# Ledger of designs, part 129: peptides against a protein of PDB entry 8PQO

Target 1, 252 residues: chain A of PDB entry 8PQO
Amino acid sequence: VLLKEYRVILPVSVDEYQVGQLYSVAEASKNETGGGEGVEVLVNEPYEKDGEKGQYTHKIYHLQSKVPTFVRMLAPEGALNIHEKAWNAYPYCRTVITNEYMKEDFLIKIETWHKPDLGTQENVHKLEPEAWKHVEAVYIDIADRSQVLSKDYKAEEDPAKFKSIKTGRGPLGPNWKQELVNQKDCPYMCAYKLVTVKFKWWGLQNKVENFIHKQERRLFTNFHRQLFCWLDKWVDLTMDDIRRMEEETKRQ

## One batch from the design tools (peptide; made by RFdiffusion4, then SolubleMPNN)

Design b1_p20_4_s2 (from b1_p20_4, 14 letters changed)
Fold by OpenDDE base, seed 2:
Structure b1_p20_4_s2 (fold): chain B 252 residues (1-252), chain A 20 residues (1-20)
Amino acid sequence: as target 1 above (252 residues)
Amino acid sequence: GKLELYKLIADLVINNYLKY
C-alpha cells in the first residue's frame, strides 16, 4: 500500500471551485473522442450517511473495446471491468476504484477535502497517527512548468501566462502562493487529495503502485492547470447553470 | 505480460477518471 496526500493550492474560493471543477470535468470530457463508451452507470442517487449528504455514483468501466485485441484475449475474466464508487459531498469527496479480477488485492482510493487555506493543515483526513506517519505530502504547483510533461504542455493552459479578464487573477509567477497572502481580495483554497493505492502482487506491488501515483499526479496537475486557465469561462456560472449544462449533455 | 496489462488498465482508468 502506498499513500500520498497531494495538496493543490488554487487562487479560487472553495465555492468557486465547486463550479469550476464541474465545468472543467465536462469540458475535458468533450475533448475526448469516444467519451462514455463502455461506461455503465449502475447507481446515481443522493445519499446521507453519518451526517454526510451528497451524491453517490457507481459506475462500471468496461475496457474490452478500449484495449488492443491481444490484451483482450489474454485478460482474465473480470480483469477489464473496473468499478468506480464515488461519494460527492462537496467540499468532501471520496472515490474508490476496484477491479473484479483482483478483488481485495487492488484498490485506488481518492479522498479529497477542499479547504480555504494554503495547504497548511496536517492530517485533514483524520488518519490514525500510525497511518499518517506513512503518508507522503506532495505539493502540486500549477504554475511550475517543470511539473508538466512536455507532451501535456499547452500554452493556453499555462497558469504562468494566463490572466483572467473577469477576475484579474494571474498570471501566476514563481512566488504566487506567497504573494497571495498579501492579496486580501483574492480567494484561495487547497484541495487535499489523499490517494491510497494498493496492488498486492508479488514482485509488482511497488512498480504498479508508483505508476498509478505518477498518473494520478499527472492528472491532478493537468486538470487544475486547465481549471484555472478556464476561469473566465466558468467563474460567472452558477450551480444551476452547471446542472443545465449537464442535462443538455445527457440529451446529446 | 501481466504487468503490461495492469499498467494499461491503470492508464486507461486514470485518463478517463474525471471524464465520465
Scores: peptide ipSAE 0.038, ipTM 0.716, DockQ to the pose 0.069
Fold by OpenDDE base, seed 3:
Structure b1_p20_4_s2 (fold): chain B 252 residues (1-252), chain A 20 residues (1-20)
Amino acid sequence: as target 1 above (252 residues)
Amino acid sequence: GKLELYKLIADLVINNYLKY
């Protein structure tokens, strides 16, 4: 098991981020190949647990059509079915990813707290001390181009170049986080993303777990760069606007 | 073969679906 807490600082409020996240997820999904093909929604319902109220979703991703033929032919039964269970109780979210073939030997869990701070809280997910001491805190700087793969880099999604017309935020210089503290009119938040990766296979555990973390970090970096650079597209939207857009998308 | 398969699965899931 490998745990890392990714801390993503953004020059937006927690309330703004709720809109921006939903917009950016929807927008980014349009750019993905295959769209919703192979996605089965088993459950989509409200939940309440221990004072946490939100939306619960259970999806199955059937990857048979999304992998090369030789992979499909060699894959064990159930290996290409990925289950995603998600609890969205913003500002808290939890996603659990499992695989039918690997069962308890494979887990990706992503737990996120969105806080109106600069990533200074320790153990925001309230892990036991023995578990917390093994968590690496990883700060993602959305303005740092060196954290972005060349193949993922787009100038229009570069926070170091982008300036919001609507808010005046950006571009984010090398010391933007330090400067943010002095900007009383600029909101800020941190997404604390605790990622737990389990791949229990002798000889491959560390390799696969580290690989998954590398991909998660890549995803979080690119996504939040997009979210910020799309600020002018979503900052004036309300949650009702987002809900309407989601309903319109479902009708297509 | 198994390692490549799970790397591919992880890549596909993360890149396409784990933006939430």
Scores: peptide ipSAE 0.038, ipTM 0.722, DockQ to the pose 0.070
Fold by OpenDDE base, seed 1:
Structure b1_p20_4_s2 (fold): chain B 252 residues (1-252), chain A 20 residues (1-20)
Amino acid sequence: as target 1 above (252 residues)
Amino acid sequence: GKLELYKLIADLVINNYLKY
């Protein structure tokens, strides 16, 4: 098991981020090859558990259409079905990813707290002290081009070049996080993303767990660069606007 | 994105199954 806490600082409020995240997820999904093909929504309902209230979703990603025919023919039953269970009680979110074939030998858990700070809180997920000692804290800087792969880089998604017309935020210089403390009119937040990866196969555990973390870090970096650079597209939207857009998308 | 990660997971599962 490998745990890392990714801390993503953004020049947006916790309330703004709720809209921006939903918008950016929807927009990013449209840009993916094949869109929602092979995604089955089993459950989408409100939940209440242990004082937590939110929306619960259970999705299955059927990868059969996303792999070559020879892979489909050789894949064991359930190997190409990925289950995603998500509890969205914003500002807290939890996602659990499992595979039917791997069963208990595979787990990705992503737990996120959104806080109105600069990533300075320790153990925001309230782990036991012994467990917390094994968590690496990783700061993601959305303005740092060195954290972006050349193949992922787009100039229109570069926070160091983008300036919001609607809010005046950006571009983000090398010291933007330090400068935020002095800018009383610019909101800021941190997404604390505790990622737990478990892959229990002999000889492959460390390699695969590290690889998955590398991919998650890449995903978080690119996604939040997009979220910021799309600020003018979503900042004036309400949660009701987002819900309407989601319902319109389901009808297509 | 997420799709790439899921593909990688599937590939790892399949490759390990074929090895044994």
Scores: peptide ipSAE 0.028, ipTM 0.653, DockQ to the pose 0.673
Fold by OpenDDE base, seed 5:
Structure b1_p20_4_s2 (fold): chain B 252 residues (1-252), chain A 20 residues (1-20)
Amino acid sequence: as target 1 above (252 residues)
Amino acid sequence: GKLELYKLIADLVINNYLKY
């Protein structure tokens, strides 16, 4: 098992982020070729547990159409079915990813707290001390081009070049986080993303767990760069606007 | 995106199975 806590600092409020995240997820999904194909929604309902209230979703990602034919033909039964269970109680979210073939030998868990701070809280997910000492804290800087793969880089999604017309935020210089502390009028937050990866196949555990973390970090970096650079597209939207957009997309 | 990650995970699982 390998645990890392990714801390993503953004020059937006926790309330703004709720809208921006939903918009950016929807926008990113539209840009993906074959978006929505092979996704089965089993459950989408409100839940209440231990004082936490939110929306529960259970989705299956059927990857049979997303892999080459020879892979599909050789894949064990259930190997191409990924289950995603998600509890969205913003500002807290939890996602659990499993595979039918791997069963208990594979787990990705992503637990996120969105806090109005600069990523300074320790053990925000309240792990036991013995577990917490094994968690690596990883800071993602959305302005740092060196954290972005060349193949993922787009100038229109570069926070170091973007300036919001609506808010005046950006561009984000090398010291933007330090400068933010002194800017009373600019909101900020941190997404604390505790990622737990388990892969119990002997001889492959460390390799696969590290690989998955590398991909998660890449995903978080690119997504939050997009979210910030799309600020002018979503900052004036309400949650009701987002819900309407989601409903319109489902009817298409 | 998220779909790309799932593809990579699936490929990894399948490739490792085929090696044994």
Scores: peptide ipSAE 0.031, ipTM 0.667, DockQ to the pose 0.677

Design b1_p20_4_s3 (from b1_p20_4, 12 letters changed)
Fold by OpenDDE base, seed 3:
Structure b1_p20_4_s3 (fold): chain B 252 residues (1-252), chain A 20 residues (1-20)
Amino acid sequence: as target 1 above (252 residues)
Amino acid sequence: MKLELYKTIANLVVTNYLKY
């Protein structure tokens, strides 16, 4: 098991981020080949547990049509069915990813707190001390081009070049996080993303767990760069606007 | 062969789970 807490600092408020995240997810999904093909929604309902209120979703990703033929031919039964269970109670969310074939030997858990701070809280997810001491804190700097793979880099999604017309935020220079404290009119938040990866396979555990973490970091980096650079597209939207857009997309 | 399969699955899941 490998745990890392990714801390993504953004020059947006916690309330703004809720809109921006939903918009950016919707926008990014349009660019995916095959769209929602192979995604089965089993459950989509409100939940309440221990004072946490939100939306629960259970999806199955059927990857048979999304992998090369040779992978499909070699895959054991159930290996290409991925289950995603998600509890969205913003500003807290949790996603659990499992696989039918691997059962208890495979787990990806992503737990996120969105806080109006600069990523300074320790153990925001309230892990036991023995578990917390094994968690690596990883700061993602959305303005740092060196954290972006060349194949993922787009100039229009570079926070170091982007200037928001509507808010005046950006571009983000090398010291933008330090300067943010002095900018009283610029809100900020941190997404604390605790990622737990379990891949129990003898000889491959560390390799695969590290690989998954590398991909998660890549995803978080690219996504939040997009979110910020799309600020002018979503900052004036309300949650009702987002809900309307989601409903319109479902009808297409 | 198993490693390639798991890498493919992991990559597809990680890159797409937020988008659906």
Scores: peptide ipSAE 0.029, ipTM 0.682, DockQ to the pose 0.069
Fold by OpenDDE base, seed 5:
Structure b1_p20_4_s3 (fold): chain B 252 residues (1-252), chain A 20 residues (1-20)
Amino acid sequence: as target 1 above (252 residues)
Amino acid sequence: MKLELYKTIANLVVTNYLKY
């Protein structure tokens, strides 16, 4: 098992981020080929548990069409079915990913707290001390080009070049996080993403767990760079606007 | 199961996770 807590600091409020995240997800999804093919939604309903209220979703990703034919033919039964269970109670979110074939030998869990701070809270997910001591805290700086792969880099999605016309935020210089403390009119938040990866197959555990973390970090970095650089597109939208956009997308 | 399959799964899962 490998645990890392990714801390993504953004010059937006927790409330703004809720809109920006949903917009950016929708926009990013339009740019991806293959759409929702192979995605089955089993459950999508409100939930209430231990004072937490939100939306629960259970999806199955059928990967048979996403892998080469020889892989499909050799894959054990259930190996190409991925279950995603998600609890969205913003500002808290939890996603659990499992595989039918590997059962308890495979787990990806992503737990996110969105807090109005600069990533300074320790153990925001309230792990036991013995577990917390094994968690690596990883800071993602959306302005740091060195954290972005060359193949992923786009100048129009570079926070170090972008300036929001609507809010005046940006560009983000090398010391932008320190400068935020002195800018009373600029909101800020941190997304604390605790990622738990478990892959119990002997000889492959470390390789696969580290690979998954590398992909998660890459995704979080690119996504939040986009979210910030698209600020002028979503900052004036309401949650009702987002809901309408989602409904329109489902009809296409 | 081949490591390449798990890499593909990881990429797909990570991409779709952002929807929540």
Scores: peptide ipSAE 0.041, ipTM 0.713, DockQ to the pose 0.064; fails the geometry check
Fold by OpenDDE base, seed 2:
Structure b1_p20_4_s3 (fold): chain B 252 residues (1-252), chain A 20 residues (1-20)
Amino acid sequence: as target 1 above (252 residues)
Amino acid sequence: MKLELYKTIANLVVTNYLKY
């Protein structure tokens, strides 16, 4: 098991982020080829548990069409079915990813708190001390180009070059996080993403767990760079606007 | 199961996780 807490600081409010996240997810999904193929939505309903109120989703990703034929032919039954259970109680979110074949030997859990701070809170997910001591805190700086793979880099998605016309935020210089403290009119938040990866397979555990973390970090970095650089596209949208856009997308 | 399959799974999971 490998745990890392990714801390992503953004020059947006917690309330703004809710809109921006949903918009950016929808936009990113449009750019992905075959985005809806092989996705089965089993459950999509409101939930309330232990004072947490939000939306619960259960999806199955059928990867049979997404892998080469030889992989599909060699894959054990259930190995190409990925279950995603998500609890969206913003500003708290939890996603649990499992595989039918691997059962308890495979887990990806992502728990996110969105807080109006600069990533300074320790153990925001309230882990036991013995568990928390094994968590690596990883800061993602959306303005740091060195954290972006060359193949993922786009100038139009570079926070160090982008300036929001609507808000005046950006570009984000090397010391942008420190400068936020002095900018009373600029909101900020941190997304604390605790990622738990379990891959119990002899000889491959560390390799696969580290690989998954690398992919998660890559995703978080690119996504939040996009979210910020798309600020002018979503900052004036309401949650009702987002819901309407989602409904329109489902009809296409 | 080959590492390529896990890479595909990881990429799919990562790209779809943010959708929620």
Scores: peptide ipSAE 0.039, ipTM 0.704, DockQ to the pose 0.065; fails the geometry check
Fold by OpenDDE base, seed 4:
Structure b1_p20_4_s3 (fold): chain B 252 residues (1-252), chain A 20 residues (1-20)
Amino acid sequence: as target 1 above (252 residues)
Amino acid sequence: MKLELYKTIANLVVTNYLKY
């Protein structure tokens, strides 16, 4: 098992982020080839547990059409079916990813707290001390080009070049986080993403767990760079606007 | 071969879960 807490600092408020996240997810989905093909929604319902209120979703990702033919032919039954269970109680979210074939030997868990701070809270997910001492904190700087793979880099998604016309935020220089503290009019937040990866197969555990973390980091980096650079597209939207857009997309 | 399979799965999972 490999645990890392990714801390993504953004020059947006927690409330703004909720809109921006939903918008950016929708936008990124549209830009992806194949769209929602192979996604089956089993459950989508409100939940309430221990004072936590939110939306619960259970989805199956059928990857048969998304893998090379040789992988499909060699994959055992259930290996290409991924289950995602998500509890969205913003500003808290939890996602659990499992595989039918691997069963208990495979787990990706992503727990996110969105806090109005600069990523300074320790153990925001309230892990036991023994568990917390094994968690690596990883800071993602959306302005740092060196954290972006060359193949993923787009100039229009570079926070170091982008300036929001609507808000005046950006471009983000090398010391943007430090400067943010002195800018009373600019909100900020941190997404604390605790990622737990389990791949319990002898000889492959460390390799696969590290690989998954590398991909998660890549995803978080690119996504939040997009989210910020799309600020002018979503900052004036309300949650009702987002809901309307989602409903319109479902009807197409 | 087995490693390549799971790398492929992992990549597909990670890149898609947020989008849906």
Scores: peptide ipSAE 0.034, ipTM 0.709, DockQ to the pose 0.069; fails the geometry check

Design b1_p20_4_s4 (from b1_p20_4, 12 letters changed)
Fold by OpenDDE base, seed 2:
Structure b1_p20_4_s4 (fold): chain B 252 residues (1-252), chain A 20 residues (1-20)
Amino acid sequence: as target 1 above (252 residues)
Amino acid sequence: MKMELYKLIADLVVNNYLKY
């Protein structure tokens, strides 16, 4: 098991981020080839548990159409079915990813708190002290081009070049996080993403767990760069506008 | 989460299964 807490600081409010996240997910989904093909939504309902209120989703990703034919032919039963269970009680979110073939030997859990701070809180997920000692804190700087793979880099998604016309935010210089403290009119937040990865397979555990973390970090970095650079597209949208966009995306 | 990540995970799992 490998645990890392990714801390993503953004020059947006917690309330703004809720809109921006949903917009950016929808926009990113449109740009993916094959749209919703191979995604089965089993459950999508409101939930209430222990004072937490939100939306629960259970999705199956059927990867048979997304992998080469030879992979599909050689894959064991259930290996290409990924289950995603998500509890969205913003500003808290939890996602659990499992695989039918690997069962208890595979887990990706992503727990996110969105806080109106600069990533300074320790153990925001309230882990036991002994467990917390094993968590690596990883700061993602959306303005740092060196954290972006060359193949993922787009100039239109570079926070160091983008300036929001609607809000005046950006471009994000090398010291942008420190400068935020002095900018009373610019909101900021941190997304604390505790990622737990378990891959119990002899000789491959560390390799696969580290690989998954590398991919998650890449995903978080690119996503939040997009979220910020798309600020002018979503900052004036309401939650109802976002819901309409999600419905339109499901029909494509 | 992006479908690309799931594809990468699936490819990795299948490739490793064939080695054992």
Scores: peptide ipSAE 0.030, ipTM 0.654, DockQ to the pose 0.622
Fold by OpenDDE base, seed 4:
Structure b1_p20_4_s4 (fold): chain B 252 residues (1-252), chain A 20 residues (1-20)
Amino acid sequence: as target 1 above (252 residues)
Amino acid sequence: MKMELYKLIADLVVNNYLKY
């Protein structure tokens, strides 16, 4: 098992982020060809548990069409079916990813707290001390180009170049986080993403767990760069606007 | 299963789950 807590600081409020996240997810999905093929939604319902209220979703990702034919032919039954269970109780979210073939030997868990701070809280997910001491804290700086793979880099998604016309935020210079503290009119937040990866196959555990973390970090980096650079597209939207857009998309 | 297969699956999962 490998745990890392990714801390993504953004010059947006927790309330703004809720809109921006939903918008950016929808936009990123539209930009991907085949961005819904092989996704089965089993459950999408409100939940209430232990004072937590939110939306529960259970999805299956059928990867058979996404892999080469030889992989599909060699893959055991269920190996290409990925289950995602998500509890969205913003500002808290939890996602659990499992595989039908590997069962308990494979787990990706992503737990996120969105807090109005600069990533300074320790153990925001309230792990036991023994577990917390093994968690690596990883800061993602959305302005740091060195954290972006060359193949993923787009100039229009570079926070170091982007300036929001609507809010005046950006571009984000090398010291933007330090400067933000002195900017009374600029909100900020941190997304604390505790990622737990388990891959219990002998000889492959560390390699696969590290690989998954590398991909998660890549995803979080690119996504939040997009979210910020799309600020002018979503900052004036309401949650009702987002819901309307989602309903319109479902009807297409 | 070959390591390459698991890497592919992991890559596909990680890059897609947030989009749906």
Scores: peptide ipSAE 0.032, ipTM 0.691, DockQ to the pose 0.068; fails the geometry check
Fold by OpenDDE base, seed 3:
Structure b1_p20_4_s4 (fold): chain B 252 residues (1-252), chain A 20 residues (1-20)
Amino acid sequence: as target 1 above (252 residues)
Amino acid sequence: MKMELYKLIADLVVNNYLKY
């Protein structure tokens, strides 16, 4: 088991981020080849548990159509079915990813708190001390180009080049996080993303767990760079606007 | 062969789960 807490600081408010996240997810989804093919939504319902209220979703990703034929032929039964269970109670979110073939030997859990701070809270997810001491805190700097793979880099998604016309935020220079503290009119938040990865296979555990974390970090980096650079597209939208857009997308 | 399969699955899941 490998745990890391990714801390993503953004020059947006917690309330703004809720809109921006949903917009950016929808926009990023449009750019994916094959769209929603192979995604089965089993459950999509409101939930309430221990004072937490939100939306629960259970999806199955059927990867049979998304992998090469030789992979499909060699894959064990259930290996290409990925289950995603998600609890969205913003500003808290939890996603649990499992696989039918691997059962208890495979887990990706992503727990996120969105806080109006600069990533300074320790153990925001309230882990036991014994567990917390094994968590690596990883700061993601969305302005740092060195954290972006060349193949993922787009100039239009570079926070170091982008300036919001609507808000005046950006571009984000090398010391933007330090300068943010002195900018009274610029809101800020941190997404604290605790990622738990378990891949219990002798000889491959560490390699696969580290690989998954590397991909998660890559995803978080690219996504939040997009979110910020798309600020002018979503900052004036309301949650009702987002819901309407989602409904329109489902009808297409 | 199993390792490549699991890497591919992990890559596909990680890169797409937030997009659906």
Scores: peptide ipSAE 0.030, ipTM 0.689, DockQ to the pose 0.069
Fold by OpenDDE base, seed 1:
Formats: C-alpha cells, structure tokens, sequence
Structure b1_p20_4_s4 (fold): chain B 252 residues (1-252), chain A 20 residues (1-20)
C-alpha cells in the first residue's frame, strides 16, 4: 500500500471550484476518444451516512472495447471491468476504484477535502498518527511547466500565460502562491487529495503502485491547469447550469 | 480525467497479463 497526499493550490474559491470541477470534467470527457462508451451507471442517488450528505454514484467501466482483441480473449473474467464508487459530499469527496478479478488485491481510493487555505493543514483527512507518518505530501504547482510532460503541454492551458478577462486572475508567475496572501481580492483554495493505492501482486506491488501514483499526479496537474485556464468559460455558470449541461450530455 | 486513468490501468493490467 502506498499513500500520498497531493495538495493542489488554486486561485479560486471553494464555491467556484465546485462549478469549475464539474465543467472541466464534462469538457475533458468530450475530448476523450469514445466518450461514454463502455460506461455503465448502476447507481446515481442521494445518500446520508454518519451525518455526511451527498450524491452516491456507482459506475462500471467496461474496457473490452478499449483493449486489443487478443487481450480481450486472454483476459480473465471480470479483469476488464472497473468499478468506481463515488461519494460526493462537496467540499468532501471520496472515490473508490476496484476490479472484479483482483478483488481485495486492487484498490485506488481518492479522498479529497477542499479547504480555503494554501495547503498548510496537516492530516486534514484525520488519519491515525502511525498511518499519517507514512504519507508523502506532494505539492502540485499548476504554474510550474517543469511538472508537465512535453506531450501534455498546451500553450492555451498554461497558467503562466493565461489571464482571465472576467476575473483579472493570472498569469501565474513563479511566486504566485506567496503573492496570493497579499491579494485580498483574490480567493484561494487547496484540494487535499489523499490517494491510497493497493496492488497486491507478487513482484509487481511497488512498481504498479508507484506507476499509478505517477499517473494520478499527471492527471491532477493537467486537469487543474485546464480548470484554471477555462475560468472564463465556467465562472459565471451556476450549479443549475451545470446540471442542465450534464443532462444534455447524457442525451447524446 | 477519469477515463485516462482507466485506460492506464487497463494498459497496465494488459501488459502484466501478457508477460505471464
């Protein structure tokens, strides 16, 4: 098991981020090849548990169409079905990813707190001290080009070049996070993303767990760069606007 | 975002099974 807490600081409010995240997820999904093909939504309902209220979703990703035919023929039953269970009680979110074949030997858990700070809180997910001491805190800087792979880099998604017309935010210089503290009119937040990866397979555990973390970091970096650079597209939208957009997308 | 992760997981799983 490998745990890392990714801290993503953004020059947006916690309330703004809720809209921006949903918009950016929808927009990013349109750009993916095959769209919603092979995605089955089993459950999408409100939940209440231990005082937490939110939306629960259970999705299955059927990967049979996403792999070569020879792989599909050799894959064990259930190996190409990925289950995603998500509890969205914003500003808290939890996602649990499992596989039918691997069962308890595979887990990706992503727990996120969105806080109106600069990533300074320790153990925001309230882990036991013994568990917390093994968590690496990883700061993601959306303005740092060195954290972006050359193949992922787009100039239109570069926070160091982008300036929001609607809000006046950006471009983000090398010291933008320190400058935010002095800018009383610019909101800021941190997404604290505790990622737990378990891959129990002899000889491959460390390799696979580290690989998944590397991909998660890449994903979080690129996504939040997009979210910020798309600020003018979503900042004036309401949650009702987002819900309408999601309903329209489901009908296509 | 999530679809890319699933593709990466699929590629990882496939590559591991092909090695055995």
Amino acid sequence: as target 1 above (252 residues)
Amino acid sequence: MKMELYKLIADLVVNNYLKY
Scores: peptide ipSAE 0.030, ipTM 0.672, DockQ to the pose 0.539

